Peptides against a protein of PDB entry 3VA4. Designs and how they scored, part 31

Target 1, 107 residues: chain A of PDB entry 3VA4
Amino acid sequence: EPIGQLRLFSGTHGPERDFPLYLGKNVVGRSPDCSVALPFPSISKQHAVIEISAWNKAPILQDCGSLNGTQIVKPPRVLPPGVSHRLRDQELILFADFPCQYHRLDV

## One batch from the design tools (peptide)

Design b1_p27_1 (made by RFdiffusion4)
Fold by OpenDDE base, seed 5:
Structure b1_p27_1 (fold): chain B 107 residues (1-107), chain A 27 residues (1-27)
Amino acid sequence: as target 1 above (107 residues)
Amino acid sequence: EELTDLQEELKNLQEELTDLQEELKNL
């Protein structure tokens, strides 16, 4: 069962989309094999990863050396490749120029 | 409503971050 959610806000690409997040590694990328598939040219094939070790622990976000980067919105920060960032509920993230929001589900 | 507010906030912060990145690159 999903224990988290990544929301891609509506934009020029189309309507809002919600992606379920599960225990383990949830890869964000342009490749259709990714758990969070973002089929956009500015997204790397394997752009970032959200790893969830347990339902009661905060997920860890890492950029995978993407071309156009991964950024935290507030406070603004570009994530260096491979550096772990602990996600907070309702945290806003930019994958390249695509705004997303992490939401912890009540399970 | 809430989505609109969040998108506006994201737009503003993204613009600010972009400006700072450009300034950093030009130093």
Scores: peptide ipSAE 0.018, ipTM 0.446, DockQ to the pose 0.042
Fold by OpenDDE base, seed 3:
Structure b1_p27_1 (fold): chain B 107 residues (1-107), chain A 27 residues (1-27)
Amino acid sequence: as target 1 above (107 residues)
Amino acid sequence: EELTDLQEELKNLQEELTDLQEELKNL
């Protein structure tokens, strides 16, 4: 069972998609081998990582030095590469131009 | 309270996103 979920909102790319998040490192990137595969040109092969250390702890988001960046929507903030950001439930994130939302699952 | 405020802000952002998506679709 997944511990969390990352939702990619609908857009020009197509309908919304939900990606399960598990304990450990969940890589976000254009590469099809990523846990959260976003096959779009503006997404880096390995764009960011969401690490979940335990079911009762907030995930940690880090940008991996992506070309087009990772941003928190509210308050607006560009994440410097390698800087840890604790994700809040329902938090909105931009990977390059793509809006996403983190959701904590009750397991 | 704070939780209510955050929920309202999220709602507003989601609505704004929807509006922008519609505008883009109609271009």
Scores: peptide ipSAE 0.018, ipTM 0.448, DockQ to the pose 0.024
Fold by OpenDDE base, seed 1:
Structure b1_p27_1 (fold): chain B 107 residues (1-107), chain A 27 residues (1-27)
Amino acid sequence: as target 1 above (107 residues)
Amino acid sequence: EELTDLQEELKNLQEELTDLQEELKNL
């Protein structure tokens, strides 16, 4: 059922964690209610959103006006709030300073 | 999916063009 996966790489916060991504809105944030819950102080309660449409299953990343920002790693760029970014398979993202990777699942 | 990627790229290029046009306007 999951369309994709967001991997939080291991770091000082702990081990690697994988979050399934589903159709609709997958909220990334510090709040435990988020689909991708990153319980770290530098992460905003609702930091970003990955929305996956049923039509094309394209994951669209959007920063929600987070305090510490969302960045695309390659090539490096800050994602301005509200600007849509189409995630590609294996794409690396920084939520604040936490490196993550999107992985498309074969479905 | 590839088509979607291209559409996104087109969007980005259009945005860049708009920015450049604004810069040109301000010269």
Scores: peptide ipSAE 0.027, ipTM 0.491, DockQ to the pose 0.018
Fold by OpenDDE base, seed 4:
Structure b1_p27_1 (fold): chain B 107 residues (1-107), chain A 27 residues (1-27)
Amino acid sequence: as target 1 above (107 residues)
Amino acid sequence: EELTDLQEELKNLQEELTDLQEELKNL
């Protein structure tokens, strides 16, 4: 059912958590109704979006104009708001200061 | 910048993990 997974690594906030990603828009944010709910003060209510289409299951990541930004790790860079970034399997992302990893599921 | 340092650390850890996974897979 889920096409991908977003892993939030363990840290001071608590243990590791895995969020399933589905077709369509998967909103990442502090708001509890987000698909990927990260209830942390440094995360914007609607921080970013990971969109997956049926035609191309490679997710597209976009920052939604977050306060503390979205960063790609390799190579290190800030993702400007609204700019599309194709996620690769095992890719590492920072939402604000929270490290996450995308994992493609065998579906 | 602290953020840059953390990004590099994450990159390094991912690479190490990938290498270890490959090594394990080959056993």
Scores: peptide ipSAE 0.020, ipTM 0.461, DockQ to the pose 0.019

Design b1_p27_1_s1 (made by RFdiffusion4, then SolubleMPNN; from b1_p27_1, 25 letters changed)
Fold by OpenDDE base, seed 4:
Structure b1_p27_1_s1 (fold): chain B 107 residues (1-107), chain A 27 residues (1-27)
Amino acid sequence: as target 1 above (107 residues)
Amino acid sequence: AAEEAERRAREAALVEENERREAALAA
């Protein structure tokens, strides 16, 4: 059962997509085996990771040394590689230039 | 078309840059 959801907004790449997030590490990246697979040229194969613990439903986002970066929109913050950021519900995230939104599910 | 060829070239360059970055991180 998913604990959260990551929404990729619609754009030039195509329609909106929703990705379920589970306990443990949810890797965001261009590689097809990523939990959140974003098959786009500007996305690194292993771009970022969203980790969710059983004791804390609030996910931790970390950039994995991506080429084009990971950013929080409000308040604006570029995430240095390996630095933990606690995601808030409805938080807007940029993976490279792809806007996404995290949503906490009621489970 | 020229526009499509240019788009493909930009995308290929982005992939190549990512691959170089990933190789550098692994080295």
Scores: peptide ipSAE 0.479, ipTM 0.854, DockQ to the pose 0.557
Fold by OpenDDE base, seed 5:
Structure b1_p27_1_s1 (fold): chain B 107 residues (1-107), chain A 27 residues (1-27)
Amino acid sequence: as target 1 above (107 residues)
Amino acid sequence: AAEEAERRAREAALVEENERREAALAA
């Protein structure tokens, strides 16, 4: 019963992948033990975190000091490390050069 | 074959660069 979903769009790396997001901290990174495991060389082992405090609250995205950054696509914005960004439904995110989309799930 | 070898080398370099950054953050 996930509260949200992070979609990694298809690309040269392979097909589209959907990752469930739960209450608490959902770590995005290259490490296989991450909630959102992105096993790609440009992704930091612990790249970013999506924290969900409640089902009816917008998640908070923070870059964890990644090498290649975390960006919001529209409007374009590079997220400074450790600065909270409240995610909007359907928001497009770049982890390094990998485009993703956050989607809120109604449960 | 050469192109694949070059790709692997580039990917390895990216991983190493990430690891260096991560080690610096942990210090």
Scores: peptide ipSAE 0.511, ipTM 0.865, DockQ to the pose 0.606
Fold by OpenDDE base, seed 3:
Structure b1_p27_1_s1 (fold): chain B 107 residues (1-107), chain A 27 residues (1-27)
Amino acid sequence: as target 1 above (107 residues)
Amino acid sequence: AAEEAERRAREAALVEENERREAALAA
């Protein structure tokens, strides 16, 4: 059962898409076997990871050494590879130039 | 539905294109 959601906002690439997030590691990347598969050239095959340890704990976001980076929008911050960032509910994230939003689900 | 099938097809095509680009860069 999903504990969180990652929303990819609509853009030139197409309409909005929602990805369920589960306990454990949710890999974000261009590879089709990723939990959050973003099939776009600027996204690395293994771009980032969102790890959820428990329903009552904030997820941890880490960049996996992506080419075009992972950023927090507000306040603006580029995430160094491998450095843990605790996600807040409704947090806005840039994977390369693709804006996304994390949302905690009530389960 | 049809829209879902079309979306999946577009995504598969994009992935295939990226794989071809990567192969070309490695050559």
Scores: peptide ipSAE 0.241, ipTM 0.733, DockQ to the pose 0.185
Fold by OpenDDE base, seed 2:
Structure b1_p27_1_s1 (fold): chain B 107 residues (1-107), chain A 27 residues (1-27)
Amino acid sequence: as target 1 above (107 residues)
Amino acid sequence: AAEEAERRAREAALVEENERREAALAA
C-alpha cells in the first residue's frame, strides 16, 4: 500500500504522472527499474532516493550524486549529495529541471 | 527534420554526459 505520492507536473515531456511511494527506499532515476522512473536525458540513472521509514514520519530525500542536481523549490535549496532532507507535505522538488511535488496519502 | 535531428542529438549528449558522471562515481 502506498504511503505517499510523487507527482511529476505536466510539461513538454507529456501529461502529469503520479508515482506511488512505499515503505523503504524509493529510487528516483532514469533507469526503468526505479520506483520513480523518469526516462529523461537530464536525469541520472540513480538520481535521488526517497526513504520512508514509517507512515507517520516525514520521508527523507537524498540526492545520489546526480549530475544535474536535486533542489527544493521554496524556500530554494540545493541538496548536497547524500545529505538528508526531510520532506514536508506538498513539498515542491526539482529533479534536474523537472518539477515534482510530494504529498502524503491518507492510509 | 533538422530541428528534430538536433533535438535528438542534444538529448543523446545529455545522456552521454550523465553516463560519464555515473562512470566516474562508480570508479
Scores: peptide ipSAE 0.515, ipTM 0.867, DockQ to the pose 0.578

Design b1_p27_1_s4 (made by RFdiffusion4, then SolubleMPNN; from b1_p27_1, 23 letters changed)
Fold by OpenDDE base, seed 2:
Structure b1_p27_1_s4 (fold): chain B 107 residues (1-107), chain A 27 residues (1-27)
Amino acid sequence: as target 1 above (107 residues)
Amino acid sequence: MEEERRRREEEEELFRENERLEAEKAA
């Protein structure tokens, strides 16, 4: 059962996609082995990680030293590699230039 | 209603936490 969701908004790349998030590490990256696979050239093979330690605790987002970075939209912030950012529900995130949104699920 | 209020307060707290951490990096 997923605890959260990461939504990739529709764009020039294609339609909207929803990725379930589970307990533990949810790797975001271009590699098809990633939990959140974003098969785009500007995304690093292992771009970022969303770690969920418990169903009732906010996930932690970290950039993994990606080439094109990870950013929070509001307020605008570029996340330094390895620095923890606790995700709020409805948080808007840019992986490279791809806008996504975290959603907390009621479980 | 109480659950919604609780969620809002948690989100606000998370925001403040992240803002604090960012400020600490800048200091």
Scores: peptide ipSAE 0.275, ipTM 0.762, DockQ to the pose 0.021; fails the geometry check
Fold by OpenDDE base, seed 5:
Structure b1_p27_1_s4 (fold): chain B 107 residues (1-107), chain A 27 residues (1-27)
Amino acid sequence: as target 1 above (107 residues)
Amino acid sequence: MEEERRRREEEEELFRENERLEAEKAA
Protein backbone atom coordinates (compact mmCIF):
# COMPACT_ATOMS: atom_id res chain seq x y z
CA GLU B 1 0.00 0.00 0.00
CA PRO B 2 1.12 3.56 -0.62
CA ILE B 3 2.66 5.62 2.16
CA GLY B 4 1.76 8.93 0.62
CA GLN B 5 -0.18 10.51 -2.17
CA LEU B 6 0.49 13.28 -4.62
CA ARG B 7 -2.61 14.97 -5.95
CA LEU B 8 -2.52 16.88 -9.21
CA PHE B 9 -5.32 19.41 -9.04
CA SER B 10 -7.74 19.77 -11.90
CA GLY B 11 -7.09 22.50 -14.39
CA THR B 12 -6.82 23.35 -18.05
CA HIS B 13 -4.93 20.09 -18.52
CA GLY B 14 -7.86 18.01 -17.31
CA PRO B 15 -9.30 16.42 -14.20
CA GLU B 16 -7.70 15.80 -10.83
CA ARG B 17 -5.34 12.84 -10.59
CA ASP B 18 -3.93 11.08 -7.54
CA PHE B 19 -0.55 9.36 -7.59
CA PRO B 20 0.48 6.86 -4.93
CA LEU B 21 3.86 7.36 -3.27
CA TYR B 22 5.92 4.46 -1.95
CA LEU B 23 9.10 3.85 -0.02
CA GLY B 24 12.15 4.88 -1.99
CA LYS B 25 12.38 7.32 -4.85
CA ASN B 26 9.24 8.51 -6.58
CA VAL B 27 10.31 10.36 -9.70
CA VAL B 28 8.13 13.19 -10.94
CA GLY B 29 8.44 13.94 -14.62
CA ARG B 30 7.09 14.05 -18.13
CA SER B 31 8.55 10.67 -18.99
CA PRO B 32 5.90 7.95 -18.91
CA ASP B 33 8.14 5.70 -16.82
CA CYS B 34 8.11 8.15 -13.93
CA SER B 35 6.31 7.16 -10.74
CA VAL B 36 4.43 10.43 -11.02
CA ALA B 37 4.02 10.88 -14.74
CA LEU B 38 2.97 14.40 -15.68
CA PRO B 39 2.78 14.28 -19.48
CA PHE B 40 3.00 18.01 -20.06
CA PRO B 41 5.53 19.89 -22.20
CA SER B 42 6.52 22.26 -19.40
CA ILE B 43 7.49 19.34 -17.16
CA SER B 44 11.02 17.99 -17.52
CA LYS B 45 11.48 14.32 -18.39
CA GLN B 46 12.88 13.88 -14.91
CA HIS B 47 11.65 16.93 -13.09
CA ALA B 48 11.85 16.14 -9.40
CA VAL B 49 12.00 13.29 -6.93
CA ILE B 50 10.09 12.54 -3.76
CA GLU B 51 12.06 10.16 -1.57
CA ILE B 52 10.39 8.39 1.32
CA SER B 53 12.72 6.61 3.73
CA ALA B 54 10.08 5.43 6.19
CA TRP B 55 6.37 5.69 6.85
CA ASN B 56 6.97 7.89 9.90
CA LYS B 57 9.47 10.20 8.20
CA ALA B 58 8.64 13.26 6.17
CA PRO B 59 9.33 12.72 2.47
CA ILE B 60 12.17 14.62 0.86
CA LEU B 61 11.46 16.59 -2.28
CA GLN B 62 14.29 17.56 -4.62
CA ASP B 63 14.21 19.32 -7.93
CA CYS B 64 16.31 17.47 -10.49
CA GLY B 65 17.46 20.52 -12.39
CA SER B 66 14.16 21.00 -14.13
CA LEU B 67 13.74 23.69 -16.74
CA ASN B 68 10.67 25.31 -15.22
CA GLY B 69 11.38 24.61 -11.58
CA THR B 70 9.78 23.19 -8.49
CA GLN B 71 8.16 25.53 -6.00
CA ILE B 72 6.56 25.41 -2.60
CA VAL B 73 3.45 27.57 -2.38
CA LYS B 74 3.36 28.46 1.30
CA PRO B 75 5.70 29.84 2.25
CA PRO B 76 6.60 30.59 -1.35
CA ARG B 77 10.00 29.38 -2.46
CA VAL B 78 11.72 28.00 -5.51
CA LEU B 79 13.67 24.87 -4.70
CA PRO B 80 17.26 24.97 -5.92
CA PRO B 81 18.25 21.82 -7.80
CA GLY B 82 19.34 18.98 -5.55
CA VAL B 83 18.43 20.77 -2.33
CA SER B 84 16.35 18.72 0.05
CA HIS B 85 12.96 19.95 1.14
CA ARG B 86 11.04 17.94 3.71
CA LEU B 87 7.37 17.76 2.80
CA ARG B 88 4.72 18.57 5.34
CA ASP B 89 1.33 16.96 5.16
CA GLN B 90 -0.93 18.86 2.77
CA GLU B 91 2.07 20.67 1.30
CA LEU B 92 1.21 22.56 -1.87
CA ILE B 93 3.77 22.16 -4.63
CA LEU B 94 4.16 23.62 -8.09
CA PHE B 95 5.91 21.51 -10.68
CA ALA B 96 6.40 24.11 -13.35
CA ASP B 97 2.94 25.68 -13.32
CA PHE B 98 1.04 22.59 -12.23
CA PRO B 99 -0.31 22.74 -8.67
CA CYS B 100 -0.08 19.57 -6.64
CA GLN B 101 -0.58 18.56 -3.04
CA TYR B 102 1.22 16.00 -0.93
CA HIS B 103 -0.92 13.94 1.42
CA ARG B 104 0.48 11.75 4.16
CA LEU B 105 -1.38 8.47 4.47
CA ASP B 106 -1.93 6.68 7.74
CA VAL B 107 -0.42 3.22 7.39
CA MET A 1 -6.50 14.93 19.70
CA GLU A 2 -3.07 13.93 20.93
CA GLU A 3 -2.14 12.64 17.48
CA GLU A 4 -3.27 15.90 15.93
CA ARG A 5 -1.11 17.85 18.37
CA ARG A 6 1.91 15.70 17.56
CA ARG A 7 1.28 16.20 13.86
CA ARG A 8 1.15 19.96 14.30
CA GLU A 9 4.40 19.92 16.23
CA GLU A 10 6.02 17.82 13.51
CA GLU A 11 4.81 20.22 10.84
CA GLU A 12 6.26 23.16 12.74
CA GLU A 13 9.58 21.38 13.13
CA LEU A 14 9.69 20.60 9.43
CA PHE A 15 8.97 24.22 8.65
CA ARG A 16 11.88 25.38 10.80
CA GLU A 17 14.18 22.76 9.29
CA ASN A 18 13.32 23.77 5.75
CA GLU A 19 13.81 27.45 6.53
CA ARG A 20 17.21 26.70 8.02
CA LEU A 21 18.29 24.62 5.05
CA GLU A 22 17.20 27.32 2.65
CA ALA A 23 19.12 29.95 4.58
CA GLU A 24 22.24 27.79 4.55
CA LYS A 25 21.97 27.36 0.80
CA ALA A 26 21.56 31.09 0.28
CA ALA A 27 24.60 31.90 2.47
Scores: peptide ipSAE 0.238, ipTM 0.753, DockQ to the pose 0.022
Fold by OpenDDE base, seed 3:
Structure b1_p27_1_s4 (fold): chain B 107 residues (1-107), chain A 27 residues (1-27)
Amino acid sequence: as target 1 above (107 residues)
Amino acid sequence: MEEERRRREEEEELFRENERLEAEKAA
């Protein structure tokens, strides 16, 4: 069962979508094989990864050397490739220009 | 009330950790 969720907010691309996150590595990318598949040209095939080691531990977000980057909204920061960032509940993330939000699930 | 307080404390801890990580990278 999912222990987290990544919400893609609605926009020019279409309606809001929710992606379940599981233990292990959840790859964010344009490739349809990604756990979080964002089929948009500005998203890299393998854009970023959200790794969850346990339900009671904050996930780790890393940019995978994406073309258009990964950013945290508040406080604003660009994530350098391979640098770990621990996600807080309700963290707002930009993958390229697509705003998303991480949500911790209670399981 | 207790759950909200706990969550706030966790968020503050993660905030400090991420600030440290950014500083470490920048240095």
Scores: peptide ipSAE 0.247, ipTM 0.757, DockQ to the pose 0.022
Fold by OpenDDE base, seed 1:
Structure b1_p27_1_s4 (fold): chain B 107 residues (1-107), chain A 27 residues (1-27)
Amino acid sequence: as target 1 above (107 residues)
Amino acid sequence: MEEERRRREEEEELFRENERLEAEKAA
């Protein structure tokens, strides 16, 4: 069962998409075999990672040295590569210029 | 209601943690 969800908001790229997040490392990237596959040129093949260690612990987001970066929207923060950011429920994230939202699921 | 309160408290803790991490990065 998924522990969380990452929502990619609708935009010029197409409709909204929801990606389930599971225990362990959920790689966000352009590569189609990523857990969160964002097949867009501005997304690095392995852009970022959302690691979930337990259902009752906040996921950790890390940028993987992406070309176009990972940002938290509120409060605004650019995440340096490898720096941990613990995700709050409903956290708004920019992978490059693609807005996403983390949602903690009830399990 | 209790779950919502717990979640709010958790989010506040996470916020403080992230603020701390940011401050440490800046130092």
Scores: peptide ipSAE 0.249, ipTM 0.750, DockQ to the pose 0.021

Design b1_p27_2 (made by RFdiffusion4)
Fold by OpenDDE base, seed 2:
Structure b1_p27_2 (fold): chain B 107 residues (1-107), chain A 27 residues (1-27)
Amino acid sequence: as target 1 above (107 residues)
Amino acid sequence: SALSSELHSLHLELNRTLDLLESLLSS
């Protein structure tokens, strides 16, 4: 069962989509093999990774050296490649220019 | 280790470089 969820807000690409997040590494990227597949040109094939080590611990977000970056929205912050960022529940994230939101699921 | 960290950093750079190249080739 998923421990978290990443929501991709609706936009020109289409309706809102929710991606389940599991224990371990959840890769975010354009590649269809990614756990969180964002099939958009501005997204790197392997853009970022959300690692969840335990259900009761905050996930760790890391940019994988993406071309167009990964940012935290509030407060605005560009994530340096490979640097761990502890995600807060309801945190808003920009993968390139695609706004997403992480939220923890009750398990 | 130092080697591990450097390899990881290199991987990140390569990932970015590949994306950049693909972007240039597609435009």
Scores: peptide ipSAE 0.477, ipTM 0.867, DockQ to the pose 0.938
Fold by OpenDDE base, seed 5:
Structure b1_p27_2 (fold): chain B 107 residues (1-107), chain A 27 residues (1-27)
Amino acid sequence: as target 1 above (107 residues)
Amino acid sequence: SALSSELHSLHLELNRTLDLLESLLSS
């Protein structure tokens, strides 16, 4: 039972995809072993991590030293590697050039 | 700890460097 969701918006890569997020570390990356697998060349094998410590706590997003970066869309901000960013519900995120949105699920 | 922080920073740097190298080698 997921407690969060990461949505990859549709684009040149294909249709929209939704990824469930669970308690613990949800790794975002090109590697198929990642919880959120984004099989695109501009995405690092281990790009970022979304850590959820509890269902009632805001998830923490950290860039893992990705090549093409992780950014918050509004307001625009590039996340320094390893620096914690507390995600807001419905926050828009760029992993490299791929726009995504975090959504908290009610459980 | 300071050591843990240094190690973490090194891991981040290595990840970036390796990704860059792979990108260059595959292009």
Scores: peptide ipSAE 0.481, ipTM 0.868, DockQ to the pose 0.945
Fold by OpenDDE base, seed 3:
Structure b1_p27_2 (fold): chain B 107 residues (1-107), chain A 27 residues (1-27)
Amino acid sequence: as target 1 above (107 residues)
Amino acid sequence: SALSSELHSLHLELNRTLDLLESLLSS
């Protein structure tokens, strides 16, 4: 049972896609082995990680030294590699040039 | 520890460098 969800908005790549997030580390990256697999050239094989320690705790987002970066949209902020960012519900995130949104699920 | 921090930083740098090289080779 997923605890959260990462939504990839529709764009030139295609339609909107939703990815379930679970307890532990959810790796975001181009590699098909990633929990959140984004098969796009501008995404690093291992781009970022969303770690969920408990169902009632805010997830932690960290960039993994990606080539094209990870950013918070509002307020705008580029995440330095390896620095923890606590995700808020409905948080808007840019992985490279791909806009996404984190959503906490009701469990 | 200081060593673990340095190792982690190196891993991050290597990840970025490898992605850059791969991009250059694919273009």
Scores: peptide ipSAE 0.468, ipTM 0.863, DockQ to the pose 0.932
Fold by OpenDDE base, seed 4:
Structure b1_p27_2 (fold): chain B 107 residues (1-107), chain A 27 residues (1-27)
Amino acid sequence: as target 1 above (107 residues)
Amino acid sequence: SALSSELHSLHLELNRTLDLLESLLSS
């Protein structure tokens, strides 16, 4: 059962997509093996990771040394590679230039 | 540990480097 959701907003790439997030590591990247597969050239094969633990369901976001970066929108911040960021519900994230939003699910 | 953190940093750097190379090859 998913603990959270990552929404990719609609854009030039196509329609909105929702990705379920589970306990453990949810890899964001261009590789089809990723939990959050974003098949776009500007996204790294392994771009970022959202990790959710059983004892703390608040997700931790880390950039994985992506080429085009990971950013938090409000307040604006570029995430240094490997540095943990605790996600808040409804937080807006940029993977490269693709806007996404994290949503905590009530489970 | 110091070793694990260094290995992690190396993996991050390698990941970026590989992306750069692929980007250059596709340009």
Scores: peptide ipSAE 0.432, ipTM 0.851, DockQ to the pose 0.935

Design b1_p27_2_s1 (made by RFdiffusion4, then SolubleMPNN; from b1_p27_2, 22 letters changed)
Fold by OpenDDE base, seed 5:
Structure b1_p27_2_s1 (fold): chain B 107 residues (1-107), chain A 27 residues (1-27)
Amino acid sequence: as target 1 above (107 residues)
Amino acid sequence: MEEEERRKQEELERNFEEDRREAEAAA
C-alpha cells in the first residue's frame, strides 16, 4: 500500500519510527493531522512536504518555510523554502535537528 | 478536550531540550 517510507531515527526522544508515504502530498510537521507527525517543539506545524506523483518517480521534498529548516545530510545543504528537491533512495534528511531517512518501497 | 490539548502541549514542551541536540548524533 505505501510507496515509500520515512524513518525517524532513534534518539533522545525515543525509538525509531517509520512513517508510510503515499501518493500525493505527505505533510511533515508537528500537527497531529500531518501524514508524518513529528510531535516535537522544534518542528513547525507544517514543516515540509514530500510529494509523490507516481510510484515510479522520485518524491519531491519541499520545506514549507519552517522555523528550524530542512536540510539534506550528504552532501550537506539547507533547502530554501518552496524549492523542490528530488529525493534519492536512502537519502538522509534533517527536519530541524531530527535525522530521518527516505526509503523507496518496492511495490 | 481542552484539558487533553493542554496535556499534549506540556508533553511537547518537555521534549524541547531533547530535540535541540538530535542532529549532533547523526553527523
Scores: peptide ipSAE 0.109, ipTM 0.601, DockQ to the pose 0.036
Fold by OpenDDE base, seed 2:
Structure b1_p27_2_s1 (fold): chain B 107 residues (1-107), chain A 27 residues (1-27)
Amino acid sequence: as target 1 above (107 residues)
Amino acid sequence: MEEEERRKQEELERNFEEDRREAEAAA
């Protein structure tokens, strides 16, 4: 049923976690109501959004004006708030200082 | 500079704790 996943790599915060991504808006944030709930102080309550419009289209990542930012790791670039970034499969993302990876599910 | 960063971190932690308490109260 999920179209993609966002992997939070293991770190000082704990073990690796995989979050399913669905059609529509998948909010990334510290709020427990977020689809991708990252319960860490440096994460904004509403940090970013990954929007998937169709199963065969790349998700769109936008920072929601987070305090500590959202950036693509390779090549490195900070995403300005509200600017759409098309996610590539296996793309590495930093929400604040938390490394994550988007993966498209082969379904 | 270091003190400012420390202060910011403490603020983040405080905000997080407040949010957590609110979430627990709302649950």
Scores: peptide ipSAE 0.021, ipTM 0.485, DockQ to the pose 0.046
Fold by OpenDDE base, seed 3:
Structure b1_p27_2_s1 (fold): chain B 107 residues (1-107), chain A 27 residues (1-27)
Amino acid sequence: as target 1 above (107 residues)
Amino acid sequence: MEEEERRKQEELERNFEEDRREAEAAA
C-alpha cells in the first residue's frame, strides 16, 4: 500500500493527477518507467527521486541532475543535484515549472 | 495552503508552453 502521495496540479497539460509513493525509491521523470511518470519535454528522463525508508520517517527528495531543476517553493530554493532534502507534509515542489505537492498518508 | 495551491496551478498553466520551448532549445 502507498505511504505517501505526490499531487500534480491541474493545468494546460490536463487534469490533476495523484501518484502513489511506496517504500524505497520513487523516481520522478519523463521516462514511462518512472514511478512518477511526467510525460513532458521539460522534465528529464530521470529528473528526481523521492526515497521513503519507513512509514514513520520523512521522505528524502533529491534532484538527479535534471536539465530544468527541482526546487522547493517555501522557502524558495533550488536543490543541487544529489543533495538530500527532507520532505515535510504538504510541501510544495517544482519539477521544472510543474508544481506538485507531497502528502503523507496515514498507514 | 489552498491559496498557494491555486496560484501554483495558474503558474503551471502560463508556463507549460514556455517549458516546452526551453526544452527544445536546449537539445
Scores: peptide ipSAE 0.135, ipTM 0.637, DockQ to the pose 0.038
Fold by OpenDDE base, seed 4:
Structure b1_p27_2_s1 (fold): chain B 107 residues (1-107), chain A 27 residues (1-27)
Amino acid sequence: as target 1 above (107 residues)
Amino acid sequence: MEEEERRKQEELERNFEEDRREAEAAA
């Protein structure tokens, strides 16, 4: 069962979408085989990864060398490729210019 | 929940003016 969610906010691309996050690697990208598939041109095929371990349910976000970057909103900063960022519950993320929010599920 | 999401989205949109990086046609 999912232990987290990534919410893509509604926008010009369409309505809000929720993506379940599981233990292990959850790849964010334009490729259709990504667990968090964002089929938008500004998203890299393999854009980022959200990794969740059984020992630490707080996800680790890493940019995978995306063209248009991965950013956290508070405080605003671009994540350098391959640098780990521990996601906090309700944290707001930009994949390119697509705003998302991480939700920790109570499981 | 919906109101909270709306507020957060609006907050993000305000930040776009300062923090948005130019997107390429394909990545």
Scores: peptide ipSAE 0.100, ipTM 0.618, DockQ to the pose 0.032; fails the geometry check

Design b1_p27_2_s2 (made by RFdiffusion4, then SolubleMPNN; from b1_p27_2, 16 letters changed)
Fold by OpenDDE base, seed 2:
Structure b1_p27_2_s2 (fold): chain B 107 residues (1-107), chain A 27 residues (1-27)
Amino acid sequence: as target 1 above (107 residues)
Amino acid sequence: SAAEAERRRELLEQNRQEDLAEALAAA
């Protein structure tokens, strides 16, 4: 059962999409085999990873050395590659220029 | 159960505090 969700907001690419997040590593990237597959040119094949070690712990977001970066929106902050960032519920994230939001599921 | 829900809320609050601590450390 998913522990969280990553929402991709609607935009010129199309409608909003929700991706389930599970225990372990959830890779965000352009590659179709990614857990969170964002098939857009500005997204790196393996862009970032959201790791959930336990249901009762905040997920950890890491940029994987993406070309166009990973940012936290509020306040604006570019994540250095490989540096762990603890995700807060409802946190807004930019993968490249694609706005997303992490949501913790009640499990 | 109510007890389980309370424990869950407590853990989430603890996580929130950790999040805030991280934010402060990064500021």
Scores: peptide ipSAE 0.022, ipTM 0.386, DockQ to the pose 0.021
Fold by OpenDDE base, seed 1:
Structure b1_p27_2_s2 (fold): chain B 107 residues (1-107), chain A 27 residues (1-27)
Amino acid sequence: as target 1 above (107 residues)
Amino acid sequence: SAAEAERRRELLEQNRQEDLAEALAAA
């Protein structure tokens, strides 16, 4: 069962999409085999990772050395590659220029 | 606006530098 969800907001790329997040590593990237597949040129093949160790623990977001970066929106913060960021529920994230939102699911 | 976007980019870069410093200090 999914532990969380990453929502990609609608935009010029198309409609909103929701990606389930599971225990372990959820890779965000342009590569089609990523857990969160964002097939856009500005997204790195392996852009970032959301790691969930337990249903009752905050996920950890890390940029994987992406070309165009990973940022927290509010308050604004660029994530240095490989540096852990604990995701807050409802947190807004930019993968390159694509706005997303994380939220935990009731399990 | 473009000006607001630029200010935001500058803030993000500043935050990045601070984050890098913090990460280095924590290592």
Scores: peptide ipSAE 0.030, ipTM 0.475, DockQ to the pose 0.031
Fold by OpenDDE base, seed 3:
Structure b1_p27_2_s2 (fold): chain B 107 residues (1-107), chain A 27 residues (1-27)
Amino acid sequence: as target 1 above (107 residues)
Amino acid sequence: SAAEAERRRELLEQNRQEDLAEALAAA
């Protein structure tokens, strides 16, 4: 069962979408093989990765050298490629220009 | 190690260059 969720907010692309996150590496990218598939031109084929090591540990977010970057909204921060960022519950993330929110599932 | 860090940086740059090339080709 999923341990977390990544929510893509509604926008010009369409309605809100929710993606389940599992133990291990959850790749975010334009490639259809990604766990979190974002089929948009501004998203890199392999854009970022959310790694969850355990249900009781904070996930780690890393940018994979994306063209248009990965950012934390509050406080504002551009993530350097390959540098680990510990995700907080309800954290807001920008993949390129697409706003998302991570939240831990109550399981 | 320093060598591992360099290899990682090279891979990340390759990913970025591939994305850039694709974007330019699609324009």
Scores: peptide ipSAE 0.147, ipTM 0.692, DockQ to the pose 0.926
Fold by OpenDDE base, seed 5:
Structure b1_p27_2_s2 (fold): chain B 107 residues (1-107), chain A 27 residues (1-27)
Amino acid sequence: as target 1 above (107 residues)
Amino acid sequence: SAAEAERRRELLEQNRQEDLAEALAAA
């Protein structure tokens, strides 16, 4: 059962897509094997990771040394590679230039 | 540990370099 959700907003790439997030590591990347597969050239094969240790704890977002970076939108902040960022519910994230939003699900 | 942190930094850098190389090759 999913504990969270990552929403990729609609854009030039196509319509909105929702990705379920589970306990453990949810890899974000261009590779189709990623939990959150973003098949776009500007996304690294293994771009970032969202780690969820428990349903009642904030997920940890970490850039994996991506080429085009990971950013928090509001307030604007570029995430240094390998540095943990605690995700807030409804937080807006940029993977490269793709806007996404994390949403906590009730479990 | 410090050793683990260093190894992690190295892996992250390798990942970035591989992505850059791929981007350059595909340009």
Scores: peptide ipSAE 0.146, ipTM 0.695, DockQ to the pose 0.946; fails the geometry check

